# Peptides against a protein of PDB entry 8HF1, part 60

Target 1, 320 residues: chain A of PDB entry 8HF1
Amino acid sequence: NVMLYATKPTEVMVSFPHQEQVLTVTRLISAEIEKFYVSLDLMNIGVQPIRRSKSLQCLRDPSKKSFVKQLFNDFLYQMKEYGIYAASIAIISLIVEFDIKRRQAETLSVKLMHRTALTLCEKIRHLLVQKLQDMTYDDDDDNVNTEEVIMNFSTPKVQRFLMSLKVSFADKDPKDICCLVFVERRYTCKCIYGLLLNYIQSTPELRNVLTPQFMVGRNNISPDFESVLERKWQKSAIQQFRDGNANLMICSSVLEEGIDVQACNHVFILDPVKTFNMYVQSKGRARTTEAKFVLFTADKEREKTIQQIYQYRKAHNDIA

## One batch from the design tools (peptide; made by RFdiffusion4, then SolubleMPNN)

Design b2_p13_6_s4 (from b2_p13_6, 7 letters changed)
Fold by OpenDDE base, seed 3:
Structure b2_p13_6_s4 (fold): chain B 320 residues (1-320), chain A 13 residues (1-13)
Amino acid sequence: as target 1 above (320 residues)
Amino acid sequence: MSVEYIDLDELLA
């Protein structure tokens, strides 16, 4: 019996400085969103009809106000965790969503609510773009998508992630790369995807080496609320990754047990590992020879992260 | 800036 020693991935931790530097623009944006929440609470949008889903649990359709607040709260999280550059991409997704909801509004009051949210998103977009332009010396170079601008307006975590990608994949054969990037939140997948597209395009050593895609984990909320477009996109993205047309996949921490993703040689965990299941499932994708499993931690949380990984390793060895 | 890499397999061995 040749015990096939399943080659365990090399586990690597990357530290980054915890910068609490709240920029003036970030404070201004947060204050504008808080003012908007006060205004939103005063809006009378009427009683929303409860959509009876056919499944026995009446999933109370979250109030249209609660959905608006959720999108802005997710935006504020992305701005804090990933930086101003990532926020400039994230705000475009809110603009698209609120414009769709404005056009689909059945009442004038709901239409006005989504219009007000959209107007705020456009103001936020202008504030972010103006701040990205403040570092361009040439008044004529409207190109805020340079490697320098991306790095300078990203958090230390994102800076270390991008540097780690460049060191790991510079001038490699695209066929030898099978990379997963895990993030906590579904909306972060699209934001980091947009950031990586611009970073790869601006970095010659990664241009034609990395081809990113993203998948959004199925909401444990009814598959009925997933747009037909989102489901088609997920199937296409997974197929491109299986066919080798994409070699880097960004996914949320909820790996659906049913997504048959091939064995990867690199797994990056961009956000903190919060659960044993997340650790085992994500590490379990790094199965090739010489596979790397890379974690990111703030310097202040380094010791706590090491202790948590030790406990997860012990628990995994006790079950195996 | 250099990326500081910590080998967890070496550290937790």
Scores: peptide ipSAE 0.486, ipTM 0.925, DockQ to the pose 0.753
Fold by OpenDDE base, seed 4:
Structure b2_p13_6_s4 (fold): chain B 320 residues (1-320), chain A 13 residues (1-13)
Amino acid sequence: as target 1 above (320 residues)
Amino acid sequence: MSVEYIDLDELLA
């Protein structure tokens, strides 16, 4: 019964103002994606042969169109939840995915569909990068990866997260840090990883302190469709974290599957805690004597979040 | 900008 001796981490809540970044660029991007969806629905891509993989009753909607819409919806979510800077990183992942899909296309119609999606992604990338550059008054410094640009084009949630990292870890010994960052969605792990790499590199107090990695849970849909590269990356990332070559791990819901991760001294929950299991499992990773468990909440949802955590604490104490 | 930290252990005690 290893749960009994776990030192309870200090639970901390960080509030942030609910400001929708109502930037003209975000409205333009959303409108371009909506126009693309109308065009996509009109495209005749033909009947795709249902590859009867025997085992997966979860037919990924055989419509290659639904997958395209899913990737853009995931992008729109990242832009809304994490901001324009995070979106500029997220769009590169879409470009890579659609280029792979374009090259793997079995028909001309499917190839054209993915090419149209790529063209839209390049337009979105240009709009995002241009907006990031508009704040750099100095014409010559094309470097949109400064601490200031990252902070100004991140949502209040991400701003408070980055500030919390800086306050918590500035000038500390890297060996004394074991940090987990939980996010809700698989694609967010890679986006926040890219953002953190740039932020750490732009922040002198963190450059030699934090070494981030990310891991994504096994794709519940089909372990067979996990690229050999993704599986190798996951194994390498977790090994680097175990060996102390990485001291900050970004993960999505993966700890439910019993990933043996070391006792951490910091656990950040960047997205809302949706389940009791997620609360208990993520909190259960903060096992050092001075461990911190940090939650982020919008001011509008502060009371609701506090009440939810109270109910989870009560339920946890009733089981213990 | 300052980070507002709320101690949930104090608040929910």
Scores: peptide ipSAE 0.494, ipTM 0.927, DockQ to the pose 0.767
Fold by OpenDDE base, seed 2:
Structure b2_p13_6_s4 (fold): chain B 320 residues (1-320), chain A 13 residues (1-13)
Amino acid sequence: as target 1 above (320 residues)
Amino acid sequence: MSVEYIDLDELLA
């Protein structure tokens, strides 16, 4: 049992205030998405032509609409969990995705559906960017990518995460850093990656210290051209992290898929630990001397989180 | 703004 000889990481919990950022813009965006869902349900995109002869059942009309709804639901989740700054990054990923799907559309009706989704994404992007600009006092510097704007428009969880990065890594040697950041959702990896790029660039103490990358789980469902690009990206990102060209890696379910990542000195769990396996696998990456395993919890969920970690520790000790 | 760090090893010892 090689785990028995691994240095036990220091387990740290960071609390953050439960603040629902009830912004008018967030309500407006949610209402626009709900209106779009009603319109989407009324769209007749017809029966898609079966190109492939084999029994892969025509993914009926519902699957394409379901995918569109999934992307917007993931966006709404990111906006809620990470804030409107993160949402401004997340919406770009939706724009890219819907533009690809629009170009790949085999029918005019499907093309129109993705175009309508894209138009909504551009409207949402405008609303988000406008709100970010409303706090930039200097009319001349339209740069919404400042440390202050990022912090002010991030959720308390993300604020504490960014502060924890700054405190942990300010002015350190990049070679001495091997950091993992775990998030629950695939699309959150890209969102937090984009946020971190901007934050690191705007933070002098970090800009030459942290080089982020991201890994997303393999989407086993779609053998599409997108899966080849994603596989290439994953391989490149992993290699950059192994070679030390990246020292911070944002991960989702990647560890559950058996992707071997090197031993790290910092592991951040940005989202709630939902499973014992996630706890053990993520903690098992913090294997260096003086490694830190950092959890984030809302103050209201603090006791529940502590009890959950206690149960996971007990269960782990009973198996070891 | 300060970050409150709670040592879980100390708390759960």
Scores: peptide ipSAE 0.479, ipTM 0.922, DockQ to the pose 0.764
Fold by OpenDDE base, seed 5:
Structure b2_p13_6_s4 (fold): chain B 320 residues (1-320), chain A 13 residues (1-13)
Amino acid sequence: as target 1 above (320 residues)
Amino acid sequence: MSVEYIDLDELLA
């Protein structure tokens, strides 16, 4: 019963400028994905054998095309919302997933489809890495993981998030930190995790202060696609966070799954709060006396966000 | 680059 804890965290809103980073590379990548969608729609992959997965809810896309598009749409979203640095990490997850699916393909046509998707992902990765390297005269892949590169190739939202982490946690004792970061999408957890690993490693003030982990929600659509490795990772990540071996946890809407995490002193909501339940549940994790609940909003959406939070507060008070 | 913090508890009090 998360509602009963009387300690209200301090609620803070961080604004960020709406900057449409119109990079030529992002336009090129988007255009390549759109061209791929046209080609994908023309692919005849035939009738796929409906494996009777006993789980009724796995409406396995019989064409598997919608799932391919979903992954690229999620990538495009991450590139737009988090920037090209985050996109360079996000694309690796697509590469891994399409490689797995290519190997698991039951038909040659499906194998080819996933191979084509994989080839596009490798092209996108190259374009992203090349753009990150444009700031570094050195062709060394390690040189793209600097604080400067991360900041310059992140969206204003992510920049403000990283700055907020630095301000909040610089040179603090790791034991005094229990931080949750909520993101909307499952795939964003791993992307932001990778970004944070690199940022923390490149930021001396956060090195050995923050130990991030990520937890993805159970894929309600296809629990069968949760690799044994992902499940092991989740269990390990949760345990590390419980044991204090990790002090920052990135979560997608995991509160819906009844994962009991310890009381946290910081809760960051990186993505827009879309529901009252998300607001109450995420805020309800900030339970220490000095707990902070931090929201991020674009300047253009500030008033709308304020009004939404006001309505959520009102609704929460009417139930309490 | 500075972070602008808005205290929502103050603003919505």
Scores: peptide ipSAE 0.536, ipTM 0.936, DockQ to the pose 0.744; fails the geometry check

Design b2_p13_7_s1 (from b2_p13_7, 5 letters changed)
Fold by OpenDDE base, seed 3:
Structure b2_p13_7_s1 (fold): chain B 320 residues (1-320), chain A 13 residues (1-13)
Amino acid sequence: as target 1 above (320 residues)
Amino acid sequence: EELEPIPELELDV
């Protein structure tokens, strides 16, 4: 009985310089959001109509203001972690969400709150696009989606991620690729998806090689509030990846919740591995004979990251 | 058991 030693994936590291991109535009955007929070706290949105849920939750729904602040805080995180180019894509998702909430508003005060948030998002979008255009000779909005603009307005982490995709997949057969990209936050999945669509379209060596999709984790707070559209999108994206119509999947903790995804030959961990479960579950998707498990780390955190991975390897071997 | 080293991915910079 030749015990088929389950071929463990090759773990590989990509180091990137720790640079905080402190641009004048990012400081201006942060200051405009802070001013908006002060204004938002002063807004009287009145008594919200009781949703017919059985619990006597307080008639004052601070959840509507807290949700607005959450979306802007997630945007600020994406701008810091992934750069201005990624932020220009992320802000469009906020515009869409606030326009939906504005149209669905049951009161004039809530409608005005979402309208004010939307007006701020349009101002932020204009500031971001104007900054991306500073490198283009032509005033055409379509010219901001070049490989050069994407690279120059991305953080060192995102730059090294895009380079690692190019080195790993340039001119390969798309059928031989099954790639997962793990990110920490659900909203990052859609942001990095939009960035990858534009990067792949601008990179000839990848244009006919990589077809990306994304999966967003279930909202732990209320599965009932996942839009029918989000659930349909997730089901379609998984099916396209199973059928081989997509060969790169961007996901958060979704794959940890037991979504049956095929064995992959590449797994990229774009954000830090914070838990043993994340390590085991993400690594457990790299199951082919030549599978690679690629970790990203800042140069300053490299030694600490290596030590943490060795601890996780030991703990995994003690359970197996 | 010698811990297998984690190699750096060579990126042509």
Scores: peptide ipSAE 0.387, ipTM 0.848, DockQ to the pose 0.808
Fold by OpenDDE base, seed 5:
Structure b2_p13_7_s1 (fold): chain B 320 residues (1-320), chain A 13 residues (1-13)
Amino acid sequence: as target 1 above (320 residues)
Amino acid sequence: EELEPIPELELDV
């Protein structure tokens, strides 16, 4: 038995300063969402006349309001963790989702609820775009997608991530790159994908080097919310990455057992490693001899992160 | 077994 010593990937760390960008616009947006929650709680969406037992009806109405609140809470998280530029992309996903739900609404009350949520999203989008335009002399929407605007309106974490991509991949052959980027949340995959498309297009050294895709893990919460279109898109994105038509894949930590992606030479962990399983699964994708496993940490959490990785290394060596 | 230190990625452009 030749134990092929699978060459362990080189683990490297990127530290970033913990700066809370206290922008007036982020406070205004948070306050508008809180006011909307008060209004949403007062909305009578009515008992939906489903011919099934009264007990199941009372459980469904809270779930629709709860879902609206979940989307706005996920947006607020993305704005805090990734910055205003990422938030301007994230809000578009909420607009699309609420417009679909408004059109699919079976009742006038549910239609009105999604319309009110959509109106708030358009207001938030306007506030974000206006803030991005404060750095541009020209009113054209294309001028907000410059490297400078992306960097200035991103959190230190995202700034260091973009710098790490530039340093790692500038002027390289696209064929020599197989990169995974792990994020914690499903909606972050699409947000970071949109940010990377704009950043790569604005960065000459990366424009013909990196071709990003994103993959969302299966939604374990409700298979009914996975559109047939999303499942088809996920299969297409995986196939493009396998065929080499994409060389960077953004994925949520829900790489459950069964996404067979090729051996990668770079794995970036953008969000904190919360579990040993996530550590082993993500690290196990960096299978080339010169593979890099890149961890992002706030300076304040650096020592704690190092100690946690050492514990995971030890536990992995005891099992392998 | 000495745990190899995790080096910092130099980002100085």
Scores: peptide ipSAE 0.382, ipTM 0.847, DockQ to the pose 0.724
Fold by OpenDDE base, seed 4:
Structure b2_p13_7_s1 (fold): chain B 320 residues (1-320), chain A 13 residues (1-13)
Amino acid sequence: as target 1 above (320 residues)
Amino acid sequence: EELEPIPELELDV
């Protein structure tokens, strides 16, 4: 038994200013979603036949209204935590989901509900894209995917994250990079992935250096609810990362102990570390001698974050 | 054992 002395990664912090960007557009979007919730509560969609699937006492809200509200709440969180640019990508995922649900609707009332949600998403998309275009002085270049637009319409957290990637990986050999990025929410993986694709493409020193992928953690919901497509994507993304065809992986859950991912040299924790298990398992993926474990914190929460990490370090040293 | 401080990542390159 070679005790692989898991070389403890160097823990590094990135602080960001807490700016609530109170943009008029974000207030307008929030108000439109709130108006939609009032309208949604008044919709009579009838009693859906309770499919007695024995196992999941997940009361599928027989109205499916709860699921619609969840997707918009997830979008509002994304817009707040990551900014308008990230929100412009996140809204596309809602459009796709509501169009699928509209087509799969068993009743006209449910079809109408998803159509109304879809119409709101298209309005939100237009408002977001229009706001991104307001910075393009050239009327002719509809390209909202520049480094400048991405930076200016991202939250300070995302700005500092992108800067951290640039500083860490500019002009490096892609083979020397094995990076994990942890986020709190499942839907954030796709959004940050789309943002990173556009940022890397707009940033010459990261072009051909970083190849991102995303992995959606196993739903605590029975594997029966994971679409065959999502399971295939997850397997393909993990395999690309293992084969070195991707060198940056975005994850919403700590890769359960059973996902054999290569020893990473960088682990970025973009969202707050909420549990000791998340700390140990995410840190335990940074196994090279020069490995960095990078934490993001708001300036106002910096001291609290440091104390929490010190408590986790102590607890980890007492067990290890 | 004094826990090693967490350095700030220098972003000003």
Scores: peptide ipSAE 0.379, ipTM 0.847, DockQ to the pose 0.712
Fold by OpenDDE base, seed 2:
Structure b2_p13_7_s1 (fold): chain B 320 residues (1-320), chain A 13 residues (1-13)
Amino acid sequence: as target 1 above (320 residues)
Amino acid sequence: EELEPIPELELDV
């Protein structure tokens, strides 16, 4: 019903070349993570005390090893999909997470597992930073955060995304901007947020124009202390976006969780639209008269993407 | 109904 009266946003596409950045550093990092998985599988973390389960059955908590593997798999995905620069930011999030888990570890074996993961993350961080510095003649950490370094070490998708932001928002009034950026994965929100902060800071046309925030879906699975901090941060980020203190919001599937975000004039879909619900919900946020709904596609997948969007348009019109 | 084509965003500034 509410979507029937909304002005239909202009759907726009951004094509990017399908270039697999096969750098030696990415292969080395992947191989180090694979070696770590073999080591992790051999680690005896012992029986973990299940505090809350009524069953005194001391199960080996495979969830702790699974969580470690999930974080590294998400990192590998970010490195592949967004590039080395984004990976340098993503690895910091893993470092923070594993340091928290190391400090919260109730057993020496779990503490050691998270310490080993942390040591690998520091090695990966060093490899990534070194590769970013190889293009910068100056050893200064500030030189890795230039527009040029960000662009050169980003995937074609991210390059075209950053260019699309520059074209769309250069020298505009910040008050006239209400932008959503949708990404598929939860951890991508923070990675793209960090990338955008550095890009906006390094881009004179955007530094006083765009103020990014991110929001991450509520993982209902772990009611742990982390969930309280995340909930507080999500509330603050959403409030800043509502108050106009932030004008670009990076979202995952958060819209499916019923987080009410205001009507936007720009919606960017950085990752492939996988579901009709994602299409309808994300498009349904572009509600202003001149609203743009921007899709990113690899050149090779362009025709398939167009056909999929036409199917979703048809299905949406048949329900409306 | 002819489905409106999805235009490419011009990125050449």
Scores: peptide ipSAE 0.365, ipTM 0.839, DockQ to the pose 0.708

Design b2_p13_7_s2 (from b2_p13_7, 6 letters changed)
Fold by OpenDDE base, seed 3:
Formats: structure tokens, C-alpha cells, sequence
Structure b2_p13_7_s2 (fold): chain B 320 residues (1-320), chain A 13 residues (1-13)
């Protein structure tokens, strides 16, 4: 009996400097969102139509205002964790969502609320794009999607991630690549996907090598609120990755929910590993010979990250 | 069992 020694993936840690890039534009955007929250709290959106669920007459649907605040709070998180370039991609998703909600609004007051949110998103987009253009010396090249602009307006974590992709995959055969990228939040998947599309297109060594896709976890609140479009996108993205038409997949908690993805040769953990389940599930996808499991840590959190990974390794060996 | 150290790679920017 040849005990097939399950080839354990090579774990690698990449450190990055802890820099809080507090730019004037990020302070201005945060202050405009805070002013908007004060105005939003004063808005009378009236009595909401009773959703046909049998439970009590909450005449005020705080959920509509709460959802608007959630989207802007998620945007502020993306801007802080991934940088101004990633924020310029994230704001487009808010514009699309608020335009849909504005068109679907059953009352004039709700329509006005979503219109005011949309106008703020358009102002934020303009401020972000203007800041990205400030580094282009050539007045004629409106292209903010260069490798240099992406790198300069990304956080140190994202810079080290993009460099790790370039070093790992430059001029390789696309067929030899099966890569997963794990992120903590659902909205980060689409933001990092948009950033990677632009980075890969601007990087000659990667444009014919990497074909990215993204997959977002199910909303824990109700599968009934997942749009038919989102469910179709998830099925198509998984199928493209299984067929080898995509070789890099950005995932949140989706793999914890039992979506079967093939064995990969590279797994990148872009955000901190917060749970033992996330560690086991993500590492458990790096199953090929010579598979790599790459972690990112701030220099300040290095010792704490190492101790946490050793605790997870011990706990995993005690269960196996 | 001694836990194997995690190798660290510094990428120069």
C-alpha cells in the first residue's frame, strides 16, 4: 500500500508596510458621506408598502435607509483597505445599484432618497478620477488604467499582491495555472476583479496568461433576494473556471458554503485569516504537486499572524 | 512534532 502522502501545500508569507495613506481626497469623501448621513436621517421616506410577510406593521422600513448606509460603509472600507484606484471601481457598483433602486422606487420620497445617493456617488467618482489623472504628465492620455497609476494609488497590501501575481505568473502557459484569491467581503470580489482586469490588460507579461473571474457568496439573509442575474453569473463563472476558460478566481466565503472548485496550484489570501474554517477550506484547495498557499500580513501584525497560523496548523493536525 | 516555520518572502517594490 503506497500511502499517497497528501502533498501539503507550501505556505508562504508576504509582508507589507503598514501605511495609512490619509490623502486629502479620502478625508473629503469621508466628510461628504458623513454630511449625507445627517441629511438621510432627516429624510421622511413615508410609510413603506407592507411586504406580504405576516409579521407586524413596521410603518417605517429602516431597511431602505440602512441599505444605503451599508453600501457607503462598504465603499469606505474598500477605499481604506485597497486604495483610491480600487475605490474608483467600487463606486461604479454603487452608481449601478442606486440607479436600479431609483427606477424601482414605489414612492417619490424613496425615489428622491436614491437620487440624492446617486448624485453623491457621481461626485465621489469625479473626485477619485480627478486624483488618478493628477499623475499623468501627458494632458492627452486620459487613460487612468496604466500599471503605474494602479500601483501608485493602491495600498501596500494590494501592491504586494499584484507584484506576487507578476512574479508567479509572468510568461507562463495559461493551462498550467489554477489560482484562487480569497477576500473577506462579498463587495471586494467585484472590486478586485475590476482592478485585476485593468492591471492584466496594462501588464504585457500577464495579458495573455491570466483570465480572471469572480464569485460571491450567497447572501445569508435570504436566497430569494439574490437576483436571477447574480445566480446566472455565479454558475457561468464556476463553469468557465472548471472548463479552463478562466484560470484565476476571486472568492469570498463561497468555498465554505460547499461550492466544489477543482484542486488549485496557487491560493492567495488577500485579507487576514480570521477563522479556523477559512484557513482549512482555503488551504484545502491547494492540492496539486508544488501547490503554494500565500498569506499577506502587515509588518506590525506579523508576529500575531504567525502565532495564529501555528494555532490553526496544530488544530488541523489534531482533527486529521 | 515541531511546526515547520513559515518561509517569508520580501518582494521589492
Amino acid sequence: as target 1 above (320 residues)
Amino acid sequence: EKLEPIPEIELEV
Scores: peptide ipSAE 0.178, ipTM 0.777, DockQ to the pose 0.817
Fold by OpenDDE base, seed 4:
Structure b2_p13_7_s2 (fold): chain B 320 residues (1-320), chain A 13 residues (1-13)
Amino acid sequence: as target 1 above (320 residues)
Amino acid sequence: EKLEPIPEIELEV
């Protein structure tokens, strides 16, 4: 029962400037996805046999088109919220998923639909990588994974998050670190994990300090289709974090997954806290002496965020 | 470059 422990972590709010400038490449990618949606709506994929999965409750929209749109909408969200660099990692996950779905296609029409989605992802990947390369003045170094490129092509939120990690953990003993990073969406866990791997590898002060892992929740949409490999990997990631072989864990949920993780000394909330339950549960993981609970807010939303946190604090004190 | 100190606003508990 996380609620019973009156943990008093130091609550820290980090403000970041609102980015109003939409890059031309981001507009182009969004327009290409919208054109693809028009084409996708015109595709005749026929009536798909509904495999009656025994779990009646999560109606995965039987529309294979809806799932394709969901993946691109999740990509567009990651590009907007985390930036072009994060989007270059996120698009690889779409490529892998659409290639799997293309191979598993029971009909030629469904195979063609996933192939068309895959071709769009490859075009988007090329546009993103080209834009990351355009800032490297040295034509010879194809390495878009530098600290500078990561910072320049990340949103102000992600920039402040990476700076907070560097300030908090530079040259510390890895054993003294137990860090949680909360994100809203399942797909963001893997995207931010890939970004952190590249950032840590490009930042000398963090290379031997931070070992990240990620946890994606059990696929509530279809536990039957969750690969045995994904389930094994998730169990391994949790075990590595419990054993101290990983000291930073990225996760989307605390409750639904039954994440029994140890008391952490740092908890970062990368995305807005939308519910009182999310606030109490995530804060309740910062249990060590001198634990930090770090929130990120846009400058424009700062006052509203402060008021929301005070309401959650009051509500928590009234229940305790 | 010295990373400017993140303006950590300690939200008084």
Scores: peptide ipSAE 0.038, ipTM 0.667, DockQ to the pose 0.110
Fold by OpenDDE base, seed 5:
Structure b2_p13_7_s2 (fold): chain B 320 residues (1-320), chain A 13 residues (1-13)
Amino acid sequence: as target 1 above (320 residues)
Amino acid sequence: EKLEPIPEIELEV
């Protein structure tokens, strides 16, 4: 009976100001997406000449339109939650997805739908990059990836997260770092990964200290959307983190499925803790003697977050 | 601009 006193991680709460950055560009992008939804609803996708029962066709065509709307809604969420800089990375993932779907399209109507979505994504990308360039004197695409541009075009939450990484890891030995970053949405993993690559490269104190990787959990909703490449990437990412070739892992809330990752010394929860299970599973990864468990909360939600964490602590102590 | 120190609010146990 080795009662390994699981050293309870130090819980830290970082507050950030609730600023609605109402930029004209974000309003314009939202209006262009809404205009696109009106055009998308008018698109006739259902004219497949194939003699399969009319009932099965009528069920498949809404799902294709619904998926296009889901990707744009997820993009709008990322732009709101993480800022314009994160949105400039997130839009590239939509471009890649719609270009794949355009090439895989079985019908001219479906091909045209994905082409129209892709054209909108390229317009959105241009609007975002142009807005990032307004802070730069040089038109070089590399000049938009400075620490200053990343910070100025990130939400207060992301700013506080990047500051927390800099304070926690500046000039440390890479071997002493085992960091997890939890996000709610699968697409956010890749977006925050791209943001961190650029931030680390622009920050001398972190450039040789942090090696980020990302993982997305299994897509239980649609196994047909998991490319063989994404599954290979996920396995490789986990292995790199186990082997110490990566010391920071961005993951969605998929640790509910029991992904066996090593004991970490830092766990960051970038998005709100919505469930007791997510709290216990994420906190349970901070297992070293001096492990930190860091939560981010808006100032407006601080008291509600504190009360929720106290309830989770109480419930955890009653079960343990 | 010097990034203001993050107020580490230890959630008192």
Scores: peptide ipSAE 0.030, ipTM 0.661, DockQ to the pose 0.109
Fold by OpenDDE base, seed 1:
Structure b2_p13_7_s2 (fold): chain B 320 residues (1-320), chain A 13 residues (1-13)
Amino acid sequence: as target 1 above (320 residues)
Amino acid sequence: EKLEPIPEIELEV
């Protein structure tokens, strides 16, 4: 019963401008993915033998095409929501996944499908990296991982988030920091983690201050879907955060699983609060006397966000 | 009770 002793955190809302401008590279990448979907739909993969892998997912997509489309849709979401810098990190996760699936392919047709997907991912990666390099006027500094490049190629939401971290934690003692960052999607945790590693490394005021980790929730469908590696990573990341060896934890939906993360002094909600439970659970982690609960909203959604938070506050007070 | 307004932080970019 986490209800009784939570000091009410200071709630903060950070507004960001709505991004109307779609970069030409983003449009090109989206068009290449759509062309690939047309090609993918025409691929004859045949009826896959229902290997009785205990995983219900292998039963749901006999073609494995929907899973390929899901990964690219998840990538497109990250590129839209977090920007092309985040997309350059996100695409690596797709490359790794499709290379694994290509190696594990039971049929030549499935192997070819994953190979084609992988080839597209490498093309996308090249387009993204090339666009990141266009800002490096110095021909000799192939380093696309500067604070400037990260900021310029991030969405306004991510820019405001990074600035909020810098303002909140610049030159502070690492021991005084216990920060949670909530994101909606599991795949975003790793993407934002990679972005934060590069940002922190490029930002002198944060380099020795913030040590990030990430935690992905269990796939709601079965504990059997967590790879041994993912479970090991989660346990290690949680333990590092508990031991103070990490002071910033990126989470998706993990609070629903009863994973007890420590009382934090900062909680950032990077993505929109969609449910009362997410509001209460995430806010309930900001339990120190000086705890901050920071929300991000687009300017156009500000009023709606405020109204929703007031409804959640009211509902929370009616239960307490 | 009047719900306290959510403080806004304007970060200049």
Scores: peptide ipSAE 0.039, ipTM 0.653, DockQ to the pose 0.811; fails the geometry check

